Peptides against a protein of PDB entry 4HTP. Designs and how they scored, part 172

Target 1, 231 residues: chain A of PDB entry 4HTP
Amino acid sequence: SQTVASHVPFADLCSTLERIQKSKGRAEKIRHFREFLDSWRKFHDALHKNHKDVTDSFYPAMRLILPQLERERMAYGIKETMLAKLYIELLNLPRDGKDALKLLNYRTPTGTHGDAGDFAMIAYFVLKPRCLQKGSLTIQQVNDLLDSIASNNSAKRKDLIKKSLLQLITQSSALEQKWLIRMIIKDLKLGVSQQTIFSVFHNDAAELHNVTTDLEKVCRQLHDPSVGLSD

## One batch from the design tools (peptide; made by RFdiffusion4, then SolubleMPNN)

Design b2_p24_7_s4 (from b2_p24_7, 11 letters changed)
Fold by OpenDDE base, seed 5:
Structure b2_p24_7_s4 (fold): chain B 231 residues (1-231), chain A 24 residues (1-24)
Amino acid sequence: as target 1 above (231 residues)
Amino acid sequence: SSQLYERWLADYEKNGPAPPIVIP
């Protein structure tokens, strides 16, 4: 079955998140999120014009925007230190070099950017001059790869985890990787609360989530902003 | 909001469904 997520580039989500992060004030942050959401809903209507009973929803994007609320996907088993080592290997960085040390010692202030403790930002600056390819992944493809990582972590298949991570990394821009890292670590640093995200999505979203703790149900039941829980 | 939608729609109309990713 066709899904919106199978047609939306992961790059577009990342660009939206980047705009939200850089925006000053709640109103501007909300505007950028709303623009993405409205585009998603409009595309959903176009894609499913002749099919009213679909299970497709905003869930594939929502679970990446609110990764702390993920309950379907099991733990990745990935920490910053693992990613650092992977990047050093993948990029063939000298272990005693400046960039390798930045990744390994990400908690120590090493640069002028004040990014100490933010591994994703440190990784971004290391990746930026080295990533020559535009990202090609869709939101669905990213979720499929993340599902694979979680499943393989549960199965203790470390080699397969590495393969899926390499696919994510090699098919993503530096900016996309910054956000992907934040999704995996479950800290987006958007400057917008969970409550705000839910309120923009649907007026009843926070309430339904408080009861069900199920993002997929929230996204599916409240797909139409004009239809409430009591409707 | 319209710009993202228009691009996604144009790409869909031109290319059709995106193939699923092959996970080894």
Scores: peptide ipSAE 0.604, ipTM 0.900, DockQ to the pose 0.790
Fold by OpenDDE base, seed 3:
Structure b2_p24_7_s4 (fold): chain B 231 residues (1-231), chain A 24 residues (1-24)
Amino acid sequence: as target 1 above (231 residues)
Amino acid sequence: SSQLYERWLADYEKNGPAPPIVIP
């Protein structure tokens, strides 16, 4: 069956996350998230107009927005150092060059941007002049590739992990890769709490998650904001 | 707000379902 995630560009999620991060106030952050969520729900209704009993939900997006709550896929086994080495290889960066050193020494303040300690931001600036302006991946495709990475990590198939990472990288803009890195490392730095995300999604979301710890169940059961747990 | 929805719907109506990605 078709899913909303198979039609939503990953770029649109990343643009929304970027707006949330750049917003100073809580109200503005919430507005950007709500706009994306409302669009998702509307598209769900249109896509499934003749099929009311579907399991499709906001889960494919929610698990990328709250990656620390991921329980379905196993650990990626990917750290900043691994990504740094991969980018140096992929971009053919001189190992003793400025950009390679920035990636490897991302914790050291070297530049005017004040991005020390944030690998994703360091990577973004290195990638910006070298990557596609627009990515081609859907949210479903990103999740499929991330599932592959986790599965291959569990199976200790490093070569297949690299192949999936290359697919993600070569089909993504610098901005999309910035957010993808943060999803893999499980730190989005949105400036909005998990509780706020749940509260905007559904009034009962935090409670249901606290009991079940199942993010998919939360998204599926509370898909309609007007239907509560007791209904 | 609905701008994302309208674009997603338009793309769906024009192109149909996106092809699956091949995972190695």
Scores: peptide ipSAE 0.599, ipTM 0.897, DockQ to the pose 0.811
Fold by OpenDDE base, seed 4:
Structure b2_p24_7_s4 (fold): chain B 231 residues (1-231), chain A 24 residues (1-24)
Amino acid sequence: as target 1 above (231 residues)
Amino acid sequence: SSQLYERWLADYEKNGPAPPIVIP
């Protein structure tokens, strides 16, 4: 069956997340998230107009927005140091060069951008002049690749992990990679709480999640914002 | 698939909620 996630570019999610992060106030952050969510729901209705009994939901996006709540896929086994080494290799960066050192020593303040400790931001600036301006991946494809990474990590297949990472990287813009890194590391730095995200999604979302701890169930059962848990 | 969504989104942003898309 077709899913909304198979149509929505990963770039659109990343652009939304970028707007949320850059917004100063809670209200503006909420607005950007709501706009993306509303668009998703409207497209869902359009896509599934003739199919009422679908399991499709916001889950593919929600699990990327709240990666710390991921329970379906296992741990990636990926840390900043691994990504740094991968980028150095992939981009053929001189090991003693400025950019390689920035990636490896991401915790050390360089005095330039104040991005110390934020590997994703450091990576972004290294990638920006070197990567495609537009990515080609859908949200579904990103999730499929992340699933592959987690599965292969569990199976201790390092070569296949690298393959999936390379596919993600080579088909993503610098901005998309910034957010992908944050999703993998499970720290989006959006400046909004989990509770806020749930409250915008559905009034009963936080409660249902607290009981079930199942993000997919939350997204599926509360797909319609007008239909509550008791309905 | 992405092109379909982008066209839908462009219309949605400009004109409001678009009618259901006929997917081939």
Scores: peptide ipSAE 0.262, ipTM 0.720, DockQ to the pose 0.084
Fold by OpenDDE base, seed 1:
Structure b2_p24_7_s4 (fold): chain B 231 residues (1-231), chain A 24 residues (1-24)
Amino acid sequence: as target 1 above (231 residues)
Amino acid sequence: SSQLYERWLADYEKNGPAPPIVIP
């Protein structure tokens, strides 16, 4: 079945997240999120104009925006150290070189940029001169690859995990990889709370999530911002 | 908000559904 996520570039989500992160004020952060959400809902209506009974919702995007609330997908089993080693190998970085050491020692402040402790930012600067300017993945495709990683982690298939990670990396820009890393590590550093994200999505979203702890159910039941839980 | 929607719609009308990723 056709989904909005199968047509929305992952790059567009990442650019939205980047705008949110760079915004200083709460109001501006909310505006960028709302613009993406409104575009999503409008596209949903256009895509499903002739189909009344669809299960499609904002869930594919929401689970990437709030990855700490993921309950459907099992753990990835991926840490920063694993990603560092993978990038060193993939990019053929000298092990004793500056960039390899930055990735491995990401917690230690090196240089003037206050990016210490944020592996995704360190990775971004290493990747920027070496990666594609624009990625080719949709949100659906990213979720499919992440599902594969989680499944293979559960099955202890390390080689298949690496293969799926390579597919993500080779088809993504440096900016997209920055956000992908943050999604995998489950820390987006947006500067906006979970409660704020829910409140912008739907007035009843926080309440429904508190009761069900089911992010997909929240997105499906509260797809229409004008229809509440009591209706 | 309208810019993202318009681009997604235009791409959909031009290209159709995105091909599924083959997961090895």
Scores: peptide ipSAE 0.605, ipTM 0.900, DockQ to the pose 0.790

Design b2_p24_8_s1 (from b2_p24_8, 12 letters changed)
Fold by OpenDDE base, seed 3:
Structure b2_p24_8_s1 (fold): chain B 231 residues (1-231), chain A 24 residues (1-24)
Amino acid sequence: as target 1 above (231 residues)
Amino acid sequence: SMDEEYRKLWEELMKEIEEREAEE
């Protein structure tokens, strides 16, 4: 079945997340999230205009925005050290070079930007001069690749994990990779709470999630912001 | 194509956001 996520570029989600992160105030952060969400809902209505009983929802995006709440997908088995090694290999970085050392020693303050401990930011700066300006992946494709990684991790198929990671990396901009890394590590550093994200999505979202712990159910049942749980 | 129409629709929605951000 056709989904909104199959049409939405991953780049646009990442741009939204970047705006949220850069925003100083809660209100501004909320605005950026709301704008993306509203666009998603408008697109959903257009896509499914003649089909009222669809299972399509904001879930494909929500699970990337709140990756710590993911329950459908198993563990990736990916850590910063693995990603560092992968990037060094993929980008053919000299092992004794500055960029390789930055990736490997990401916890050590080496620069003026205060990015120590944030692997995704360090990776971003290394990737920025080396990657495509615009990625080609949709949200659906990103989720499919992440599903593949998790499944192959469970199956201990390291070669297939690497293949999927390479697809993600080679088809993503530096900015998209920054956010993808944060999604994999499950720390987006948005500066907005889970509760706030839920509250913007739907007034009953936090409550339903607390009861069900099922993010997909939350997104599906509360797809319409005007229709509550009691309705 | 139907896919092209949907692509354009999403691009328009994103353009509206970008235009608002540029005005702030």
Scores: peptide ipSAE 0.640, ipTM 0.929, DockQ to the pose 0.806
Fold by OpenDDE base, seed 4:
Structure b2_p24_8_s1 (fold): chain B 231 residues (1-231), chain A 24 residues (1-24)
Amino acid sequence: as target 1 above (231 residues)
Amino acid sequence: SMDEEYRKLWEELMKEIEEREAEE
């Protein structure tokens, strides 16, 4: 079945997240999220024009925006150190080189940017001169690959985990990888609360999530912002 | 193709966002 996520580039979500992160005020952050969400809903309406009872929802995006609330997907088993080693290998970075050391020692202030402790930002600067300018993955494809990683982690299939990670990395820009890393580590650093995200999505979203703890159910049941829980 | 039409639709929606951002 056709889904919105199968048509939406992951790059566009990442660009939205980047705008949110760079925004100083809450109102501006909310605006950027709302614009993306509204676009998603408009696209949904177009895609499902003749099908009113679809299960498709904002869930594929929401689970990437609020990765801490992910309950369907098992643990990735991926840490910053694993990613550092993978990048060193993939990019053929000299092990004693500046960039390799930055990735491995990401918690130690080594640069002027004050990015100590934020592996994703450190990775971004290493990747920026080395990666594609634009990725090719959809949100659906990203979720499929993340599902694969989680499943293979559970099955202790390290080789398949690496394969999926390589697919993510090789098909993503530096910016997309920055956000992908943050999604995997489950810390987006958007500067906006979960409550704010829910409030923008739907007035009843926080309440429904508090009761169900089911992000997919929240996204599906409250897909229409005009239809409440009591409806 | 239907997929191409949907691709264009999404691109247009993103363009609208970009245009609004440029005007602000």
Scores: peptide ipSAE 0.633, ipTM 0.928, DockQ to the pose 0.833
Fold by OpenDDE base, seed 5:
Structure b2_p24_8_s1 (fold): chain B 231 residues (1-231), chain A 24 residues (1-24)
Amino acid sequence: as target 1 above (231 residues)
Amino acid sequence: SMDEEYRKLWEELMKEIEEREAEE
């Protein structure tokens, strides 16, 4: 079945997240999220115009925006150190070079950027001059690759984990990789609370999530902002 | 193709966002 996530570029989600992060005020952060969500809903309506009772929802995006609430996908088994080593290998960085050392020692303040401890930001600056300007992945493809990583981690198939990571990296811009890293590590640093995200999505979303702890169920049942839980 | 039409629709929606942001 057709899904919105199969048509939405991952780049556009990342651009939205970047705008949210850069915004100083809560109201502005909310606006950027709302605009993306509204676009998603409009696209959903167009895509499913002739189809009733679809299970398609905002869930594919929501699980990337709120990765701490992920319950369907098992652990990735990926840490910053693993990613650092992978990038050094993939980018053919000299092991004793400045960029390799920045990735490996990301927690140590190095240079003028106050990005110490944020691996994703360190990676971004290393990747920016070396990566494609525009990625080619959809949100669905990103989720499929992340599912593969989690499944292969459970199966202890390190080779297949590496393969999926390579696909993510080679088909993503530096900005997309910054956000992908944050999704994997489960820390987006958006400066907006989970409660705020839920409140913008649907008035009853926080309540339903508190009861069910099922993000997919929340996204499906509350897909229409005008239809409440009591309806 | 239908896929191309959907691609254009999404691009249009994103363009509308960009235009609104440029006016603010």
Scores: peptide ipSAE 0.639, ipTM 0.930, DockQ to the pose 0.870
Fold by OpenDDE base, seed 1:
Structure b2_p24_8_s1 (fold): chain B 231 residues (1-231), chain A 24 residues (1-24)
Amino acid sequence: as target 1 above (231 residues)
Amino acid sequence: SMDEEYRKLWEELMKEIEEREAEE
């Protein structure tokens, strides 16, 4: 069955997240999220026009926006140090070079940007002159690759983890990789609370999540913003 | 193809967002 996530470019989610992060005010952050969500719902209605009983929902995107609430996918087993080493290898960076040292020493304040401790931002600046300008992955494909990573981590298949990571990296822009890293590390730094995200999604979303702790159920049951839990 | 139609639909939705942001 066709899903919205199979049609939505991962790049567009990343652009939305970038706008949210760059916005200073809470109201602007909310607006950017709402606009993406509304577009998703409109697309859903068009895609499923002739199918009333679908299980498709915002869940594929929501689990990337709120990765700390992920319960379906097991742990990735990926840390910043692993990613640093992978990038050094992939980009053929000199080990004693400036860029390799930035990635390895990401916690040390270096330079003017104040990005100390944010590996994703450091990686972004290293990747920007070296990566594709536009990625080719859909949200569904990103989730499939992340599922593969989690599964292979559980199975202790390190080579297969590397393979899936390479697929993600080679098919993503620097900006997309910045956000992908943050999704894997489970810290998006959006500047909005979980409660705010739920509130924008649906008035009853926080309540349903508190009871079920199931993000997929929240997204599916509360897909229509006009239909509440009591309805 | 149906896939191309859906691709265009999503691109249009994203374009509308970009246009609204440019006006602010």
Scores: peptide ipSAE 0.636, ipTM 0.929, DockQ to the pose 0.861

Design b2_p24_8_s2 (from b2_p24_8, 12 letters changed)
Fold by OpenDDE base, seed 5:
Structure b2_p24_8_s2 (fold): chain B 231 residues (1-231), chain A 24 residues (1-24)
Amino acid sequence: as target 1 above (231 residues)
Amino acid sequence: SMDEEYRELWRELMKEIEEKRKEE
């Protein structure tokens, strides 16, 4: 079945997240999220105009925005050190070079940007001059690749994990990879609480999630902002 | 193709957001 996520570029989600992160005020952060969500809902209505009772929802995006609430996908088994080594290999960086050392020693302040401890930001600056300007992946494709990584981690297939990671990296811009890393590590640093994200999505979302702990159920049951739980 | 029409629709939605931001 067709899904909204199969048509939405991952780049557009990343651009939205970037705007949220750069915004200083809560109101501006909320506005950027709401604009993306409203566009998603409008697109959903158009895509499913002639199809009632679809299971499609905001879940594919929500699970990337709130990765700490993921319960369907198993652990990736990926840490910053593994990603650092992968990037050094993939980009053919000299092991004793400045960029390789930045990735490996990401916790130590070595640069003027004050990005110590944020591996994704350090990776971004290394990737910016070396990667595509625009990625080609949809949100669905990103989730499929992340599912593959989790499944192969469970099966202890390291070679297949590497293959899926390479596909993500080679088809993504530096900005998209910054956010992808944060999704994998499960720390987006948006400056907005989980409660705020739920409140913007639907007034009853926080309550339903507290009871069910099922993010997909929350997104599916509360896909219409005008229809409540008691409706 | 129907897929191209949906891609255009999404691009239009994103363009509308950008245009509103320029007016503010």
Scores: peptide ipSAE 0.602, ipTM 0.923, DockQ to the pose 0.902
Fold by OpenDDE base, seed 3:
Structure b2_p24_8_s2 (fold): chain B 231 residues (1-231), chain A 24 residues (1-24)
Amino acid sequence: as target 1 above (231 residues)
Amino acid sequence: SMDEEYRELWRELMKEIEEKRKEE
């Protein structure tokens, strides 16, 4: 069946997340999230105009925004050191070069930007001059690739994990990869709480999640902001 | 194609967001 996620560029989610992160105030952060969410809902209504009973929801995006709450996918088995080595190989970076060393020693402050300990930011600066300006992946395609990584990690198929990672990397901009890394590591650093995200999504979202711990169920049952749990 | 129409719809929704931001 057709899904909203199959039509929404991953780049647009990443741009929204970037805006949220750069915003100083809670109100501004909330605004950026709400604008994206409202667009998603409008698109959903258009896509499913003739279909009242669909299972499609905001879940494909929400699970990327709140990756710590992911319960459907198993562990990726990917750490910063693995990504560093992969980027060095993929980008053919000299092993003793400045960029390779930055990726490998991401915890040690070597630069003026104070990005020590944030691998995604370090990777972003290395990738920016070397990657596509705009990615081509949809949110659904990103989720499919992440599902593949998790499944293959469980099956100990390292070659297939690498294949999926390469597909993600080669079809993503530096900015998209920054956020993808944060999604994989499960630390987005948005500056807003989980509670705030749920509150903006639906008034009953936090309560339903606390009871069910099922993010998909939360997104599906509370898709309409005007329909509550008691409705 | 239906896919093209939906791609344009999403593009327009994103454009609306960008336009509102320029007015602020």
Scores: peptide ipSAE 0.603, ipTM 0.923, DockQ to the pose 0.913; fails the geometry check
Fold by OpenDDE base, seed 4:
Structure b2_p24_8_s2 (fold): chain B 231 residues (1-231), chain A 24 residues (1-24)
Amino acid sequence: as target 1 above (231 residues)
Amino acid sequence: SMDEEYRELWRELMKEIEEKRKEE
């Protein structure tokens, strides 16, 4: 079945997230999220114009925006140190070089950007001069690869985990990888609360999530912002 | 192709967002 996520570039989600993060005010952050969400809903309506009973929803995006609420996937088993080593290998960085050391010692303040402890930002700066300018992945493809990683982690198939990670990395820009890392680590640092995201999505979203703890159910049942839980 | 039409639709939606930002 066709899904919105199969057509939406992951780059556009990342661009939205970047805008949200860079925005100083709550209102501006909300605006950027709302714009993306509205576009998603418009696209959904167009895609499913002749099909009323679809299970497609904002869930594929929402689970990336609120990765802490992910309940469908098992743990990735990926930490910053693993990613650091992978990047050093993939980028053929000298192990004693500045960039390799930045990745490995991401918690230690390296004097220049104040991004101590944010592995994703450190990775971004290392990747920026080395990666493609534009990625090619859709949101669905990203989710599929993340599902694969989680599944293979559960199955202790390290080689397959590496394969999926390599696919993600090689098909993503530096900016996309920054956000992908944050999704995997489950810390987006958007500066907007979960409650705010839910409130923008649907007035009843927070309530339904509190009861069900099922993000997919929230996204499906409250897909239409004009239709409430009591309707 | 149908897929290309949908890709274009999404691109248009993103363009609309960018255009609105320029007007503010």
Scores: peptide ipSAE 0.599, ipTM 0.922, DockQ to the pose 0.899
Fold by OpenDDE base, seed 1:
Structure b2_p24_8_s2 (fold): chain B 231 residues (1-231), chain A 24 residues (1-24)
Amino acid sequence: as target 1 above (231 residues)
Amino acid sequence: SMDEEYRELWRELMKEIEEKRKEE
């Protein structure tokens, strides 16, 4: 069955997240999220026009926006140090070179950007001159690859984890990889609270999540902003 | 293809967002 996530480019989610992060005010951050969400809902309505009973929802995107609430997939087993080593290898960076050292010593401020401790930002600047300008992955494909990573981590298949990571990296822009890293590490640094995201999604979303702790259920049951829990 | 039609629909939705932002 076709899903919205199978049609939505991961790049567009990343662009939205980038706009949210760059926005200074809460209202502007909310606007960017709302615009993406509204587009998703409009697309959903068009895609499922002839199908009233679908399980498709915003969940594929929401689980990437709120990765700390992920309960379906297990831990990735990926840390910044692993990613650093992978990038050094993939990009054939000299191990004693400036860029390799930036990735490995990401906690130490080496530059004026104040990005100390933000591995994703450091990676972005290293990747920007070396990666594709535009990625090709859909949100569904990203989730499939992340599922593979989690599954293979559980199975202790390091080679297959690396394979899936390479697929993510080679098919993503530097900006997309920045956000992908943050999704994996489960820290998006959007500057908006979980409660704000839920509030924008649906008035009853926070309440339903507090009761169920099931992000998929929240997205599925409250996919229509006009239909409440009591409806 | 149906897939191309849906891809175009999404592109149009994203374009609308961009156009609205330019007007603000």
Scores: peptide ipSAE 0.600, ipTM 0.922, DockQ to the pose 0.905

